Peptides against a protein of PDB entry 2L9B. Designs and how they scored, part 26

Target 1, 91 residues: chain A of PDB entry 2L9B
Amino acid sequence: ANFLSQKFPELPSGIDVNINMTTPAMMISSELAKKPKEVQLKFLQKFQEWTRAHPEDAVSLLELCPQLSFVTAELLLTNGICKVDDLIPLA
Target 2, 91 residues: chain A of PDB entry 2L9B as posed
Amino acid sequence: ANFLSQKFPELPSGIDVNINMTTPAMMISSELAKKPKEVQLKFLQKFQEWTRAHPEDAASLLELCPQLSFVTAELLLTNGICKVDDLIPLA

## One batch from the design tools (peptide; made by RFdiffusion4, then SolubleMPNN)

Design b1_p14_8_s4 (from b1_p14_8, 11 letters changed)
Fold by OpenDDE base, seed 2:
Structure b1_p14_8_s4 (fold): chain B 91 residues (1-91), chain A 14 residues (1-14)
Amino acid sequence: as target 1 above (91 residues)
Amino acid sequence: DASELTKLISTITP
């Protein structure tokens, strides 16, 4: 089993997307943006807690799924948690 | 990069 199936055994099948980073990220962000703000913040909180507890796995996840870095950045920006200048050094 | 973003996520205050 690959890393994703091992760490996330209930991962859904997913959908077909363009073979690039930007389109998948934008699609994910758009779906998240349809959720109430409380749901978005709950997701961020759980993701933050998981990242704190499993930093090595978090890095691996973001390396395997770089679109999630874009999605996370978008969530942080749109929810006013950080600004663009906070992300520039991380690119 | 992934490592630096991970660090930011871990430390940022929502």
Scores: peptide ipSAE 0.569, ipTM 0.915, DockQ to the pose 0.056
Fold by OpenDDE base, seed 4:
Structure b1_p14_8_s4 (fold): chain B 91 residues (1-91), chain A 14 residues (1-14)
Amino acid sequence: as target 1 above (91 residues)
Amino acid sequence: DASELTKLISTITP
């Protein structure tokens, strides 16, 4: 929570959801899937650029919000950017 | 893990 507030000072408070990894991730992925493909790709592009520029912050974000790992994987697979085999080596 | 996924995100091309 402190990390997110420091790095993203304008971040909204959010909405309560079930406390687990899978359900929140599926909810986020579902909302993203409603957006046009170009919007999804633009999001991935910006996220990639930010990750390249701030790898330590990206790791911290994914550790703090593990649901985002699922969301990212889903976006990569759904948009044909990677294959399932590309994710197998990842813990 | 988060570190390996971060590396994948950084290297893969959309």
Scores: peptide ipSAE 0.568, ipTM 0.916, DockQ to the pose 0.057
Fold by OpenDDE base, seed 1:
Structure b1_p14_8_s4 (fold): chain B 91 residues (1-91), chain A 14 residues (1-14)
Amino acid sequence: as target 1 above (91 residues)
Amino acid sequence: DASELTKLISTITP
């Protein structure tokens, strides 16, 4: 997509997967889960900093790639950063 | 939604 190419020019080409949200999200989450916990936390920190600095772009990214909302939620839950109750109002 | 999740990400403390 034009947005991704513009905002992330170094982004590598991806592989097409199922058009549903769940399968690609689970695949991404599984790859992230293979990383050490400190790496996962560093990723979340950098994503948080980017989101704070570019909130409009963050919203656009999550709207364009809804699988990333699932991935983010999974990371937050898995690392004990948020609880399920924190996510319910966001649905 | 994306907007509310973005707000959560911005405010939550890891």
Scores: peptide ipSAE 0.568, ipTM 0.916, DockQ to the pose 0.056
Fold by OpenDDE base, seed 3:
Formats: C-alpha cells, structure tokens, sequence
Structure b1_p14_8_s4 (fold): chain B 91 residues (1-91), chain A 14 residues (1-14)
C-alpha cells in the first residue's frame, strides 16, 4: 500500500482528478470556501496540530499531494494569517 | 518546498 493507505487506513478511496496541482487545489479550496470561517480556522488548527505532532508524515503528505500545499497557502492568505511575502521563501 | 511549508504551518499563529 502507498503512504496514504498505510498512514490513513480509514480514508475513502477518493476520485480521479486531473494530473496536475492547480485543478485539484482549486477544487479543494472551493469546497473549503463553502464552510464558515470558523470551520475553516478549526480545520487549519487541527491540521497544524497534526503537523506539529507528525512533521515527517506531514512532509511526506505534502510531497505526495502537492495540491494540499496550494490549499494550505490559500487558507492562510484568505484568512489573513499570512502574507504572500511569507510564502515566497518557501517556493 | 514541502519541508519549509511544513515548518511554517507548525509555527504560524492563526
């Protein structure tokens, strides 16, 4: 099994998407944008906590699913948590 | 990259 199946055995199977980063990111971001701001922030907090507890797994996840990097950046920017300049050094 | 973004996520204050 791949990383996702091993680390998250209860994940649903998912669906096929275009083989690129931008389209999946936009799809995910649009779904998140449908949620109230407080829900978005709670999600980000939980993701942050998980990332702190499992940094190597977090890196592996973002490497495997680079669309999540775009989604995370979008959440940070749109919620006023960081600025574009904060992300530039990470490219 | 993924490592640097992970570090940012871990340290940033919402």
Amino acid sequence: as target 1 above (91 residues)
Amino acid sequence: DASELTKLISTITP
Scores: peptide ipSAE 0.566, ipTM 0.915, DockQ to the pose 0.057

## One batch from the design tools (peptide; made by RFdiffusion4, then SolubleMPNN)

Design b1_p15_1_s1 (from b1_p15_1, 10 letters changed)
Fold by OpenDDE base, seed 5:
Structure b1_p15_1_s1 (fold): chain B 91 residues (1-91), chain A 15 residues (1-15)
Amino acid sequence: as target 1 above (91 residues)
Amino acid sequence: GASLEDLIEWMLKKM
């Protein structure tokens, strides 16, 4: 079994995304941006805690799903947690 | 509220 199947055994099938006009990252970011700021911040907090506790799993997840990296970056920027220049070394 | 796993599952479903 792959990482996703092991870590998320009940993960449902994905839905269709128009990758020609809207990348998966933009789609996810757009949906998250519709949530209250408190929800966005809570997600970032929980994700940060999880990545600190499970760094190898976090790396595996982001390698398999690089769109999540862009989503996280967008959330950090739009919520004023970091500046664009802060992400340049990580790009 | 939703756990991190719930949130990740939601995000992954959108991909």
Scores: peptide ipSAE 0.025, ipTM 0.546, DockQ to the pose 0.144
Fold by OpenDDE base, seed 2:
Structure b1_p15_1_s1 (fold): chain B 91 residues (1-91), chain A 15 residues (1-15)
Amino acid sequence: as target 1 above (91 residues)
Amino acid sequence: GASLEDLIEWMLKKM
């Protein structure tokens, strides 16, 4: 879709990681886990603020890139913001 | 600091 190009101009080309839905999510989560905890929390905060301000864009992004849902969930879990049971209704 | 756009670009670069 043209959504990503419109909303995020100058977006890098990316890497073809098309094994399944969870594999690329695991890779991204692993890389994010290498960042300081304060940075991870800041990213989650910014994502929360952005989704509040742009709910339609957030839905479109996650529909287009469902891997990001897994990444977000993992960040919430690893930073102690949510428990697994909290995410069951959202899975 | 890093913005959400920076994060998304970084994440999508890894995808």
Scores: peptide ipSAE 0.025, ipTM 0.546, DockQ to the pose 0.128
Fold by OpenDDE base, seed 4:
Structure b1_p15_1_s1 (fold): chain B 91 residues (1-91), chain A 15 residues (1-15)
Amino acid sequence: as target 1 above (91 residues)
Amino acid sequence: GASLEDLIEWMLKKM
Protein backbone atom coordinates (compact mmCIF):
# COMPACT_ATOMS: atom_id res chain seq x y z
CA ALA B 1 0.00 0.00 0.00
CA ASN B 2 1.12 3.56 -0.63
CA PHE B 3 1.90 5.98 2.16
CA LEU B 4 -1.57 7.44 2.43
CA SER B 5 -3.24 4.06 2.43
CA GLN B 6 -0.98 2.84 5.20
CA LYS B 7 -1.21 5.85 7.46
CA PHE B 8 -4.75 6.88 6.69
CA PRO B 9 -6.67 3.83 5.53
CA GLU B 10 -10.01 5.58 5.78
CA LEU B 11 -9.07 8.50 3.55
CA PRO B 12 -11.20 9.10 0.51
CA SER B 13 -9.63 9.22 -2.92
CA GLY B 14 -10.05 12.95 -3.20
CA ILE B 15 -10.81 14.86 -6.35
CA ASP B 16 -8.57 16.05 -9.14
CA VAL B 17 -8.97 19.79 -9.22
CA ASN B 18 -5.92 20.84 -11.18
CA ILE B 19 -2.59 19.38 -12.19
CA ASN B 20 -0.56 22.33 -10.98
CA MET B 21 0.22 23.08 -7.35
CA THR B 22 -1.06 26.63 -7.22
CA THR B 23 -4.74 26.08 -7.85
CA PRO B 24 -5.23 23.23 -5.38
CA ALA B 25 -3.27 25.07 -2.72
CA MET B 26 -5.26 28.22 -3.24
CA MET B 27 -8.50 26.32 -3.05
CA ILE B 28 -7.58 24.56 0.17
CA SER B 29 -6.19 27.71 1.72
CA SER B 30 -9.26 29.72 0.84
CA GLU B 31 -11.54 27.15 2.42
CA LEU B 32 -9.43 26.95 5.54
CA ALA B 33 -9.41 30.72 5.75
CA LYS B 34 -13.18 30.58 6.13
CA LYS B 35 -12.82 28.57 9.33
CA PRO B 36 -12.46 30.26 12.71
CA LYS B 37 -8.93 31.19 13.68
CA GLU B 38 -9.10 28.73 16.55
CA VAL B 39 -9.74 25.92 14.11
CA GLN B 40 -6.87 26.99 11.89
CA LEU B 41 -4.51 27.17 14.84
CA LYS B 42 -5.63 23.78 16.06
CA PHE B 43 -4.90 22.25 12.68
CA LEU B 44 -1.45 23.83 12.66
CA GLN B 45 -0.80 22.64 16.18
CA LYS B 46 -1.74 19.08 15.37
CA PHE B 47 0.34 19.12 12.22
CA GLN B 48 3.30 20.51 14.12
CA GLU B 49 3.03 17.87 16.80
CA TRP B 50 2.68 15.11 14.27
CA THR B 51 5.62 16.41 12.27
CA ARG B 52 7.83 16.41 15.34
CA ALA B 53 6.82 12.89 16.22
CA HIS B 54 6.91 11.56 12.66
CA PRO B 55 9.39 13.60 10.63
CA GLU B 56 9.90 10.95 7.98
CA ASP B 57 6.18 10.52 7.50
CA ALA B 58 5.75 14.26 7.30
CA VAL B 59 8.36 14.49 4.57
CA SER B 60 6.73 11.65 2.69
CA LEU B 61 3.35 13.31 2.93
CA LEU B 62 4.60 16.64 1.66
CA GLU B 63 6.50 14.99 -1.15
CA LEU B 64 3.42 13.05 -2.15
CA CYS B 65 1.14 16.05 -1.77
CA PRO B 66 3.28 19.11 -2.45
CA GLN B 67 0.21 21.33 -2.44
CA LEU B 68 0.09 20.84 1.32
CA SER B 69 3.39 22.66 1.64
CA PHE B 70 1.86 25.77 0.19
CA VAL B 71 -1.24 25.37 2.32
CA THR B 72 0.82 25.02 5.46
CA ALA B 73 2.93 28.02 4.58
CA GLU B 74 -0.14 30.10 3.88
CA LEU B 75 -1.71 29.14 7.19
CA LEU B 76 1.46 30.06 9.03
CA LEU B 77 1.60 33.43 7.33
CA THR B 78 -2.06 34.34 7.64
CA ASN B 79 -2.12 33.43 11.32
CA GLY B 80 0.96 35.51 12.01
CA ILE B 81 3.04 32.57 13.12
CA CYS B 82 5.83 33.30 10.69
CA LYS B 83 6.91 35.91 8.19
CA VAL B 84 7.81 35.54 4.55
CA ASP B 85 11.50 35.79 5.37
CA ASP B 86 11.13 32.83 7.71
CA LEU B 87 10.14 30.63 4.80
CA ILE B 88 13.11 31.47 2.60
CA PRO B 89 15.45 28.97 4.26
CA LEU B 90 12.80 26.30 3.89
CA ALA B 91 12.27 26.83 0.18
CA GLY A 1 -10.92 18.94 18.22
CA ALA A 2 -10.20 17.77 14.73
CA SER A 3 -7.30 15.38 14.33
CA LEU A 4 -4.53 15.70 11.81
CA GLU A 5 -6.11 12.82 9.98
CA ASP A 6 -9.32 14.77 9.70
CA LEU A 7 -7.42 17.74 8.35
CA ILE A 8 -5.52 15.70 5.82
CA GLU A 9 -8.67 13.96 4.71
CA TRP A 10 -10.39 17.28 4.25
CA MET A 11 -7.45 18.71 2.36
CA LEU A 12 -7.17 15.71 0.08
CA LYS A 13 -10.80 16.07 -0.85
CA LYS A 14 -9.99 19.56 -2.07
CA MET A 15 -6.84 18.66 -3.98
Scores: peptide ipSAE 0.027, ipTM 0.549, DockQ to the pose 0.125; fails the geometry check
Fold by OpenDDE base, seed 3:
Structure b1_p15_1_s1 (fold): chain B 91 residues (1-91), chain A 15 residues (1-15)
Amino acid sequence: as target 1 above (91 residues)
Amino acid sequence: GASLEDLIEWMLKKM
């Protein structure tokens, strides 16, 4: 089993956007932006905690799903936690 | 109240 299947066995098949890498990130970010701020912040918090607790898994996840990096960055920006300049070194 | 796994699943199903 691949990483995603192992860590997220109930993961759905997803929606095939079939455009580019950026579009899925934009779509996810847009949908998350519609959620209450509390949900967005909680996601960021839990993701941060999980990343700290499971750094190798986090790396694997983001390598396999690079769009999630953009989603996370967008959430940080839209919630005023980071500025664009803060993320430039990560490019 | 959603777990990280729930949230990631929700995100990934949109991709």
Scores: peptide ipSAE 0.022, ipTM 0.539, DockQ to the pose 0.143

Design b1_p15_1_s2 (from b1_p15_1, 9 letters changed)
Fold by OpenDDE base, seed 3:
Structure b1_p15_1_s2 (fold): chain B 91 residues (1-91), chain A 15 residues (1-15)
Amino acid sequence: as target 1 above (91 residues)
Amino acid sequence: MASYNDLIDWLLEKM
């Protein structure tokens, strides 16, 4: 029983991805970009709500899957929630 | 280089 299996019991097997951060982020962002804008915003909303309820688990998730930081940033940019300048302090 | 705590706080603030 690992972290992901316990926190996301309905999580499927998944697939192998490149071991760096950039390529996995690009792949995930590409798949999410195929979804309607409403679905993308719903994803961000649910992620925010989960993060607020489980901040320690959110940190653990980002440490385990650092590519998700780039995915989140990309979704925020493409949906007009923030600008590139807003991300500079986080880089 | 922000900590992941800073990133989480930033996300909560932006939405």
Scores: peptide ipSAE 0.275, ipTM 0.792, DockQ to the pose 0.047
Fold by OpenDDE base, seed 5:
Structure b1_p15_1_s2 (fold): chain B 91 residues (1-91), chain A 15 residues (1-15)
Amino acid sequence: as target 1 above (91 residues)
Amino acid sequence: MASYNDLIDWLLEKM
């Protein structure tokens, strides 16, 4: 089993998307944007907590799914947690 | 380009 199957055994089946970084990130962000702000923030909180508890797995996840980096950045920006300039050092 | 570790550290500091 791959990393995702091992760490997320109940992961539902996905939907085919373009393999570039932009399209998947935009698609995920657009779906998350349909949720209330409170839900988006709760998602970020849970993701952060999971990352703290599993830093190695978090790195592996981002390596496997680099689009999630863009999604996370988008959520932080749209929810006013950071400014665009705050992301420049990460580029 | 920052490492994913840098991104994680940054995220942990922002929230």
Scores: peptide ipSAE 0.278, ipTM 0.794, DockQ to the pose 0.048
Fold by OpenDDE base, seed 4:
Structure b1_p15_1_s2 (fold): chain B 91 residues (1-91), chain A 15 residues (1-15)
Amino acid sequence: as target 1 above (91 residues)
Amino acid sequence: MASYNDLIDWLLEKM
């Protein structure tokens, strides 16, 4: 069992996508952008709470799925939570 | 380039 299966046992099977960073991130962001803004914000809030409670697991998740960094950044930008300049130090 | 720890810290601070 890999990290994702262990930490998220109810996670459904994934879909194969390009191995590059940008394409998976864009696909995920595009799908999330189709959801209501309240759902997007709820996702961010829950992700923040989970990250606060499990920082080591959050690091492991981002290392395993680095595209999620871009997804999170995109959600923060599109929902007006941060500006592009806020992300420059993280690049 | 910032580490994922830095990103996490930033996220926790920003929201």
Scores: peptide ipSAE 0.281, ipTM 0.794, DockQ to the pose 0.047
Fold by OpenDDE base, seed 1:
Structure b1_p15_1_s2 (fold): chain B 91 residues (1-91), chain A 15 residues (1-15)
Amino acid sequence: as target 1 above (91 residues)
Amino acid sequence: MASYNDLIDWLLEKM
């Protein structure tokens, strides 16, 4: 089993998309944007908590799924948690 | 471009 299957047993298989960063990130962000603001914030909070508890796994996840970096940034911007300028150092 | 470690550190500080 791959990393995702091992760490997230209930994770859906997913959908193959164009091999780029933008398309997958946009699709994920679009799906999350359909949820209420409270759900989006809860997602971010849980992701942060998980990352704090499992920093090595978080890095591995981002290496495997680089699009999640863009998704996270998009959610932070959309929910007014940060400004575009806050993300410049990360680019 | 920042490393993923840098991104993680940033996320932990921001929220």
Scores: peptide ipSAE 0.281, ipTM 0.796, DockQ to the pose 0.048

Design b1_p15_1_s3 (from b1_p15_1, 9 letters changed)
Fold by OpenDDE base, seed 2:
Structure b1_p15_1_s3 (fold): chain B 91 residues (1-91), chain A 15 residues (1-15)
Amino acid sequence: as target 1 above (91 residues)
Amino acid sequence: GASLMDLIEWLLKKM
């Protein structure tokens, strides 16, 4: 019934995380950080392409899961794509 | 294997 279930019906159940903004972002970032740099960059590329192709869905996703904005920001920083100063206005 | 998008979505289902 929710956006995630409708948009991604083939996904299995996720893992439980504390219901707050910081903890989910930290956990997602931690999992992504375990992947090679090339994989992280590929994620960013695919996410960018997806958001361009499906802007309404992207907005809905980020509104529903604002923790993803923190995850994306952290990936941009850790991969040297952005500097902190670039993200301060968006935080 | 699963993409990172799939991983994120998997994590988010319980959030």
Scores: peptide ipSAE 0.025, ipTM 0.518, DockQ to the pose 0.134
Fold by OpenDDE base, seed 1:
Structure b1_p15_1_s3 (fold): chain B 91 residues (1-91), chain A 15 residues (1-15)
Amino acid sequence: as target 1 above (91 residues)
Amino acid sequence: GASLMDLIEWLLKKM
């Protein structure tokens, strides 16, 4: 079994949106942007806490789903948590 | 409200 099936046993198979990562990231970000700011911030907070508590699983998740890196960056920018210049060193 | 697990599940359904 792969990482996703082991860690998320009730999770259905993902959908291949596009061969590039930009389109999937944009799609996910747009859906998240429909939620209230408070909800978005809470998601970011909980995701950060989870990654701190489970760094190995977080790395595996981001390797399997690299779109999430772009989604996270977009959420940070759109919620005013960081500036574009803050992400340049990591680009 | 939605939980982190709900978000992760939803995200992974789209990826």
Scores: peptide ipSAE 0.031, ipTM 0.544, DockQ to the pose 0.133
Fold by OpenDDE base, seed 5:
Structure b1_p15_1_s3 (fold): chain B 91 residues (1-91), chain A 15 residues (1-15)
Amino acid sequence: as target 1 above (91 residues)
Amino acid sequence: GASLMDLIEWLLKKM
């Protein structure tokens, strides 16, 4: 929580939602799925770029928000970048 | 306007 506030100070305060990990991932994936494929691909590109530039922050973010791992996997699959078999070793 | 990254960041703080 403090990490997000420090790294993204321009964003408003969050709201505590008492839900499991699956639901957040589904909701985020649903919102991303509403965007054009080109936008989804651009998001992946920007996220990867940010991760490469800020690896320590990326690790902290994924530890804090593991639902992002599921979201990223969904984006890779739905856009045909990866096959399910490609992700099995990473799961 | 807000980028998709901004949307994801916002969602992460709300969920």
Scores: peptide ipSAE 0.031, ipTM 0.529, DockQ to the pose 0.124
Fold by OpenDDE base, seed 4:
Structure b1_p15_1_s3 (fold): chain B 91 residues (1-91), chain A 15 residues (1-15)
Amino acid sequence: as target 1 above (91 residues)
Amino acid sequence: GASLMDLIEWLLKKM
């Protein structure tokens, strides 16, 4: 079993859209931006807490699904949590 | 409320 199936056995397999890195991130970010701000913040809070508690798992997830790094960065920027300069070392 | 699991599940359907 791969990382996702091991850590999240109840999750679906997902869909491979088979496109470049930018487009999937843009699609996801666009849809998330349609959600209420409180929902977006809740996602960020839970992700932050999880990454703190499970840094190795977080790295594995982002390596497996690199589009999520762009999505996370976009959510941080759009919600005013980070500035562009804050993300330069992480880019 | 929304959870990390919900987010991951949703994202997996979109990526």
Scores: peptide ipSAE 0.032, ipTM 0.550, DockQ to the pose 0.126; fails the geometry check

Design b1_p15_1_s4 (from b1_p15_1, 9 letters changed)
Fold by OpenDDE base, seed 1:
Structure b1_p15_1_s4 (fold): chain B 91 residues (1-91), chain A 15 residues (1-15)
Amino acid sequence: as target 1 above (91 residues)
Amino acid sequence: GSSLLDLIEWLLKKM
């Protein structure tokens, strides 16, 4: 079993998308954007807490799903948590 | 650009 199946047993299989990172990121962001702002903020908070508690698993997840970097940036911007200029040093 | 890990670490400083 792959990393995702082992660490997230209830995770669905997902769907194939174009192999670039932009399209997957847009698809994920679109689904998250359908949720209320409060839910989006809670997601970011829980993701932050999880990453802090499980840095090795976080690294593995990001290596497998590099599109999540773009998704996170999009969530921060659309929820008004930061501006584009705040992310420039990390780009 | 930075990985998601770097972005989350940035959030830790902000929040």
Scores: peptide ipSAE 0.080, ipTM 0.642, DockQ to the pose 0.052
Fold by OpenDDE base, seed 4:
Structure b1_p15_1_s4 (fold): chain B 91 residues (1-91), chain A 15 residues (1-15)
Amino acid sequence: as target 1 above (91 residues)
Amino acid sequence: GSSLLDLIEWLLKKM
């Protein structure tokens, strides 16, 4: 079993998306942007807590699904948590 | 890898 199936056995299979970085990131970000701000912030908080508890799994997830790095950055920007200049050295 | 780790560490400090 791959990383996702092992760590998240209850996940659905998902759907195919364009293999470039922009399309999947935009798709996820657009759906999250439709949610209330409180939901977006809760997502970031839970992701922070999970990365703190499982740093190696977090790295593996972001390497496997690099679009999530873009999604996370977008959520940080749109919720006013950071500025573009803050993310430049992290890109 | 390094950039991803930096992003995670940054998140932990910022929020």
Scores: peptide ipSAE 0.079, ipTM 0.643, DockQ to the pose 0.050
Fold by OpenDDE base, seed 3:
Structure b1_p15_1_s4 (fold): chain B 91 residues (1-91), chain A 15 residues (1-15)
Amino acid sequence: as target 1 above (91 residues)
Amino acid sequence: GSSLLDLIEWLLKKM
């Protein structure tokens, strides 16, 4: 079994998208933006807790699914947890 | 080990 199957056995099959960083990130961000702010914040909170408890797995997940880094950054910006200036060094 | 990964880790830890 691969990493995702082992760590998230209850995940559904999903749907194919373009294999790159940008397009999947845009799609996921669009869907998350449709959810209430409380849902977005809950996601960030749970992801933070999981990252603290499983730092090596968190790094592996973000390296395996780099689109999630962009999604997370977008959620942090839109919910006021960080500012645009924090991301400028990545430009 | 990318700079983006490091930034995300930092942001998550400071939340």
Scores: peptide ipSAE 0.076, ipTM 0.643, DockQ to the pose 0.051
Fold by OpenDDE base, seed 5:
Structure b1_p15_1_s4 (fold): chain B 91 residues (1-91), chain A 15 residues (1-15)
Amino acid sequence: as target 1 above (91 residues)
Amino acid sequence: GSSLLDLIEWLLKKM
């Protein structure tokens, strides 16, 4: 929580959707899937850019919010950036 | 967990 507050000071309070890892991931993925493909790709590009610039922060974020790993994986799959077979061994 | 994270980082950097 402190990490998020420090690294993303303008982040809104948000809403609790925590049940398990799968449910929040599904909810986030569903919302992102409602966006045009171009918007999804733009999001991935921005996230890529940020992770390249801040790899340790990116790791910390995904460790703190592991549901985002599933969301990212879904976006990569649905946008054809990787294949299902790429992720299966690590699931 | 960490393996999936590593894969995602790798994939993102290869985009």
Scores: peptide ipSAE 0.077, ipTM 0.640, DockQ to the pose 0.053

Design b1_p15_2_s1 (from b1_p15_2, 8 letters changed)
Fold by OpenDDE base, seed 3:
Structure b1_p15_2_s1 (fold): chain B 91 residues (1-91), chain A 15 residues (1-15)
Amino acid sequence: as target 1 above (91 residues)
Amino acid sequence: MVKGADIDALIEFFE
């Protein structure tokens, strides 16, 4: 098993498509966009809560799965939760 | 996880 599987054994399995994070992020965003808004918001809420409770694990996850960072930003912007200007300091 | 992401399972992971 790779490091990701060892560190997060309960993380859902996925399929590697390419090394570019944009394509994976777009795919995940597309799937989330098909869900009701309440589901999208629930994802953001749960991810936020988990990140606060497990900051070190969150850093590891986002380094190993950079597509999740892009997806989160996309959802925040699309749902009007934040503006592009709010994300500049994080880039 | 990249392609074929299970959104429901992903949400459950963070719960």
Scores: peptide ipSAE 0.243, ipTM 0.733, DockQ to the pose 0.354
Fold by OpenDDE base, seed 4:
Structure b1_p15_2_s1 (fold): chain B 91 residues (1-91), chain A 15 residues (1-15)
Amino acid sequence: as target 1 above (91 residues)
Amino acid sequence: MVKGADIDALIEFFE
């Protein structure tokens, strides 16, 4: 927690999840689905650009926040940009 | 707290 906050001080703290009723994946999928496609694609674009510019930081962030990896994968899949087979090497 | 679940905040973070 300290490393994450130190390295990415402006990163959101996240939200609480009732794990008895839902999983983080379920909630992420639900919240993403509420966003217009244009918003989803813009976010994906910005995140990809940041990743390209900061590859080491991106790796660190994704290792510490695997939920963010799910966000990225979900966006790629639901918008038809990638297929499941494309993500297998990254799992 | 679950990181990455606050979608609005994530969107703002990377804008």
Scores: peptide ipSAE 0.177, ipTM 0.737, DockQ to the pose 0.540
Fold by OpenDDE base, seed 2:
Structure b1_p15_2_s1 (fold): chain B 91 residues (1-91), chain A 15 residues (1-15)
Amino acid sequence: as target 1 above (91 residues)
Amino acid sequence: MVKGADIDALIEFFE
């Protein structure tokens, strides 16, 4: 088991993405868009709560799984919680 | 495999 699996044993393994057909960001955007707004906001809320409760683990998770940053950003943007300019400093 | 792209699994993970 790699470090990521050891630190976050219940973290999903993910899904296969054919980089010739799509990007992880496109996949994330597409999958999130399939969810009702209420589900999106609840997920964002739970993730934020977890992040606040486990800040060091959250940093490690986002560094090891940068795809999760796309999830967070997409949720914030599509739900009008923040603007693109708010995320520019983080990119 | 790309971690973080399985939205259903992620939702369950953070519930």
Scores: peptide ipSAE 0.190, ipTM 0.743, DockQ to the pose 0.552
Fold by OpenDDE base, seed 1:
Order: C-alpha cells, then structure tokens, then sequence
Structure b1_p15_2_s1 (fold): chain B 91 residues (1-91), chain A 15 residues (1-15)
C-alpha cells in the first residue's frame, strides 16, 4: 500500500489511459466537458471547501496527483471563472 | 492507471 491508498482510501483508483493515442489531459478535459455546468461548478465549490478544511492533505494530494491540479485549472478556465494569466503566478 | 481521470468517481469523492 502506498501513501495515497492509506491517506486517501476513498480516492478513485483512476482509469487506464493509452498515452499513445491520447493524453490524460485530453481525456480529463473531454470527460469534464460532458458534465453539466451546474455539476462542474458544484464540484469546484466542494473541492475548494475541502482544500480549505484540509490544507495539509490538499497539498499532499495535489503534489502526488498533479492531474487534480489540472482538473481544477481546466474547470476554472473553461467556465470563464479565471484566465490563464490568473494562474501563471501559481506555476 | 491515471488517478483523477475517472471523472464520475472524482466528482463523487468530493461530494
């Protein structure tokens, strides 16, 4: 068992991605876009609340799963909540 | 396996 399994037992295992045909980013972007805007915004809200309540765990999670950083950035950008320039200082 | 790519499960995780 690794750190992720122990610290975040309910975290999704993920799915297999054929990186020769697509990228994780492409797949994530596509699947996110299929969700209703209300669902996307609700997820952002819940994730934001969780990170505020568990800042140490949030840092650990995002370091180990940079995909999740991409997810949140993608949702913020595609929903027009922020622009790319708004995220540059965090990179 | 790529964690976070299962979007339905990811959304449920943070509900």
Amino acid sequence: as target 1 above (91 residues)
Amino acid sequence: MVKGADIDALIEFFE
Scores: peptide ipSAE 0.209, ipTM 0.752, DockQ to the pose 0.546

Design b1_p15_2_s2 (from b1_p15_2, 6 letters changed)
Fold by OpenDDE base, seed 2:
Structure b1_p15_2_s2 (fold): chain B 91 residues (1-91), chain A 15 residues (1-15)
Amino acid sequence: as target 1 above (91 residues)
Amino acid sequence: MVKGADFDAILKFFE
């Protein structure tokens, strides 16, 4: 078992993406866009609450799953919560 | 191959 699965055994496995045909960013953006706005905002809320309760685990998760950083940034931008310039210091 | 996130499953994970 890989380290990610060991540390977060209940984390979903995800799906395989052929990067030669579709970029992960395109796949993520497409999947996010399929979700209702209320669900997108719920994710941000729950993720925020989870990171507050588990700050060390949150750091580990984002290090091991950098795609979650993209998910979060995309949702913040597309829902008008943040501007691109707001995220520059974090890039 | 790269692992893509299952949004619905991740949402449940954080709940």
Scores: peptide ipSAE 0.197, ipTM 0.716, DockQ to the pose 0.624
Fold by OpenDDE base, seed 4:
Structure b1_p15_2_s2 (fold): chain B 91 residues (1-91), chain A 15 residues (1-15)
Amino acid sequence: as target 1 above (91 residues)
Amino acid sequence: MVKGADFDAILKFFE
């Protein structure tokens, strides 16, 4: 098992991306768009709470799973919670 | 191979 699976054993392995046909970002965006708004907001809320409770783990998780950073940013932007300028200093 | 996030599973992880 890799470091990610050892540190976060309950975390899913992810979904394979056909990079010849689409980008991971495009795939993520399309999948997120299929989710109801309430589900999207619930994710943001739960992730926010989790990061507050586990700041070091949150940093590790985001470093190991940059796609999760994209998910979070995309949800913040698409739901009008943040603007692009709000995220620049965090990148 | 590059993998994307499994949104539903991640949601459950944080619950």
Scores: peptide ipSAE 0.197, ipTM 0.717, DockQ to the pose 0.655
Fold by OpenDDE base, seed 3:
Structure b1_p15_2_s2 (fold): chain B 91 residues (1-91), chain A 15 residues (1-15)
Amino acid sequence: as target 1 above (91 residues)
Amino acid sequence: MVKGADFDAILKFFE
């Protein structure tokens, strides 16, 4: 068992991405686009609530799972909640 | 290979 599975035992295993076929960003964007807006917004809401309740764990999770940072940024941008300029300090 | 995020599974994790 690795550190991620030990620290977050309830976190589901990810799926393999074949980077020779597509980039992780492209796959994530494609999967997100398949979700209805209500589901996208629900994710943002639940993630926001969880991070407020578990700020230290949230930092660890985002460091270990950088794809979640991309998901969050993508959803904020595509739903018009944030502009690109708002995220520059985080890049 | 890189592990990709399973959106639906992650959503359940945060619930």
Scores: peptide ipSAE 0.203, ipTM 0.721, DockQ to the pose 0.645
Fold by OpenDDE base, seed 1:
Structure b1_p15_2_s2 (fold): chain B 91 residues (1-91), chain A 15 residues (1-15)
Amino acid sequence: as target 1 above (91 residues)
Amino acid sequence: MVKGADFDAILKFFE
């Protein structure tokens, strides 16, 4: 068992991506786009609330699953909450 | 291969 599964046993394993056929970013973007706006916003809200309640676990999760940083940025941008320039200082 | 997110399951994880 890897550290991610041990620390976050209820975290789903995810979906395998063949990077020779598509990039992980494209797949993430595609999967997010399948969700209604209400679900996307709920995801952002719940992730934010969870991060505030579990700051140390949130750091560990984002280190082990850097794709979640991409997810957050993508959702903020696609829902018009932030502009690209708003995220540049964090990149 | 790289793991992509299962967003419905992750949403439940955060709840």
Scores: peptide ipSAE 0.168, ipTM 0.695, DockQ to the pose 0.649

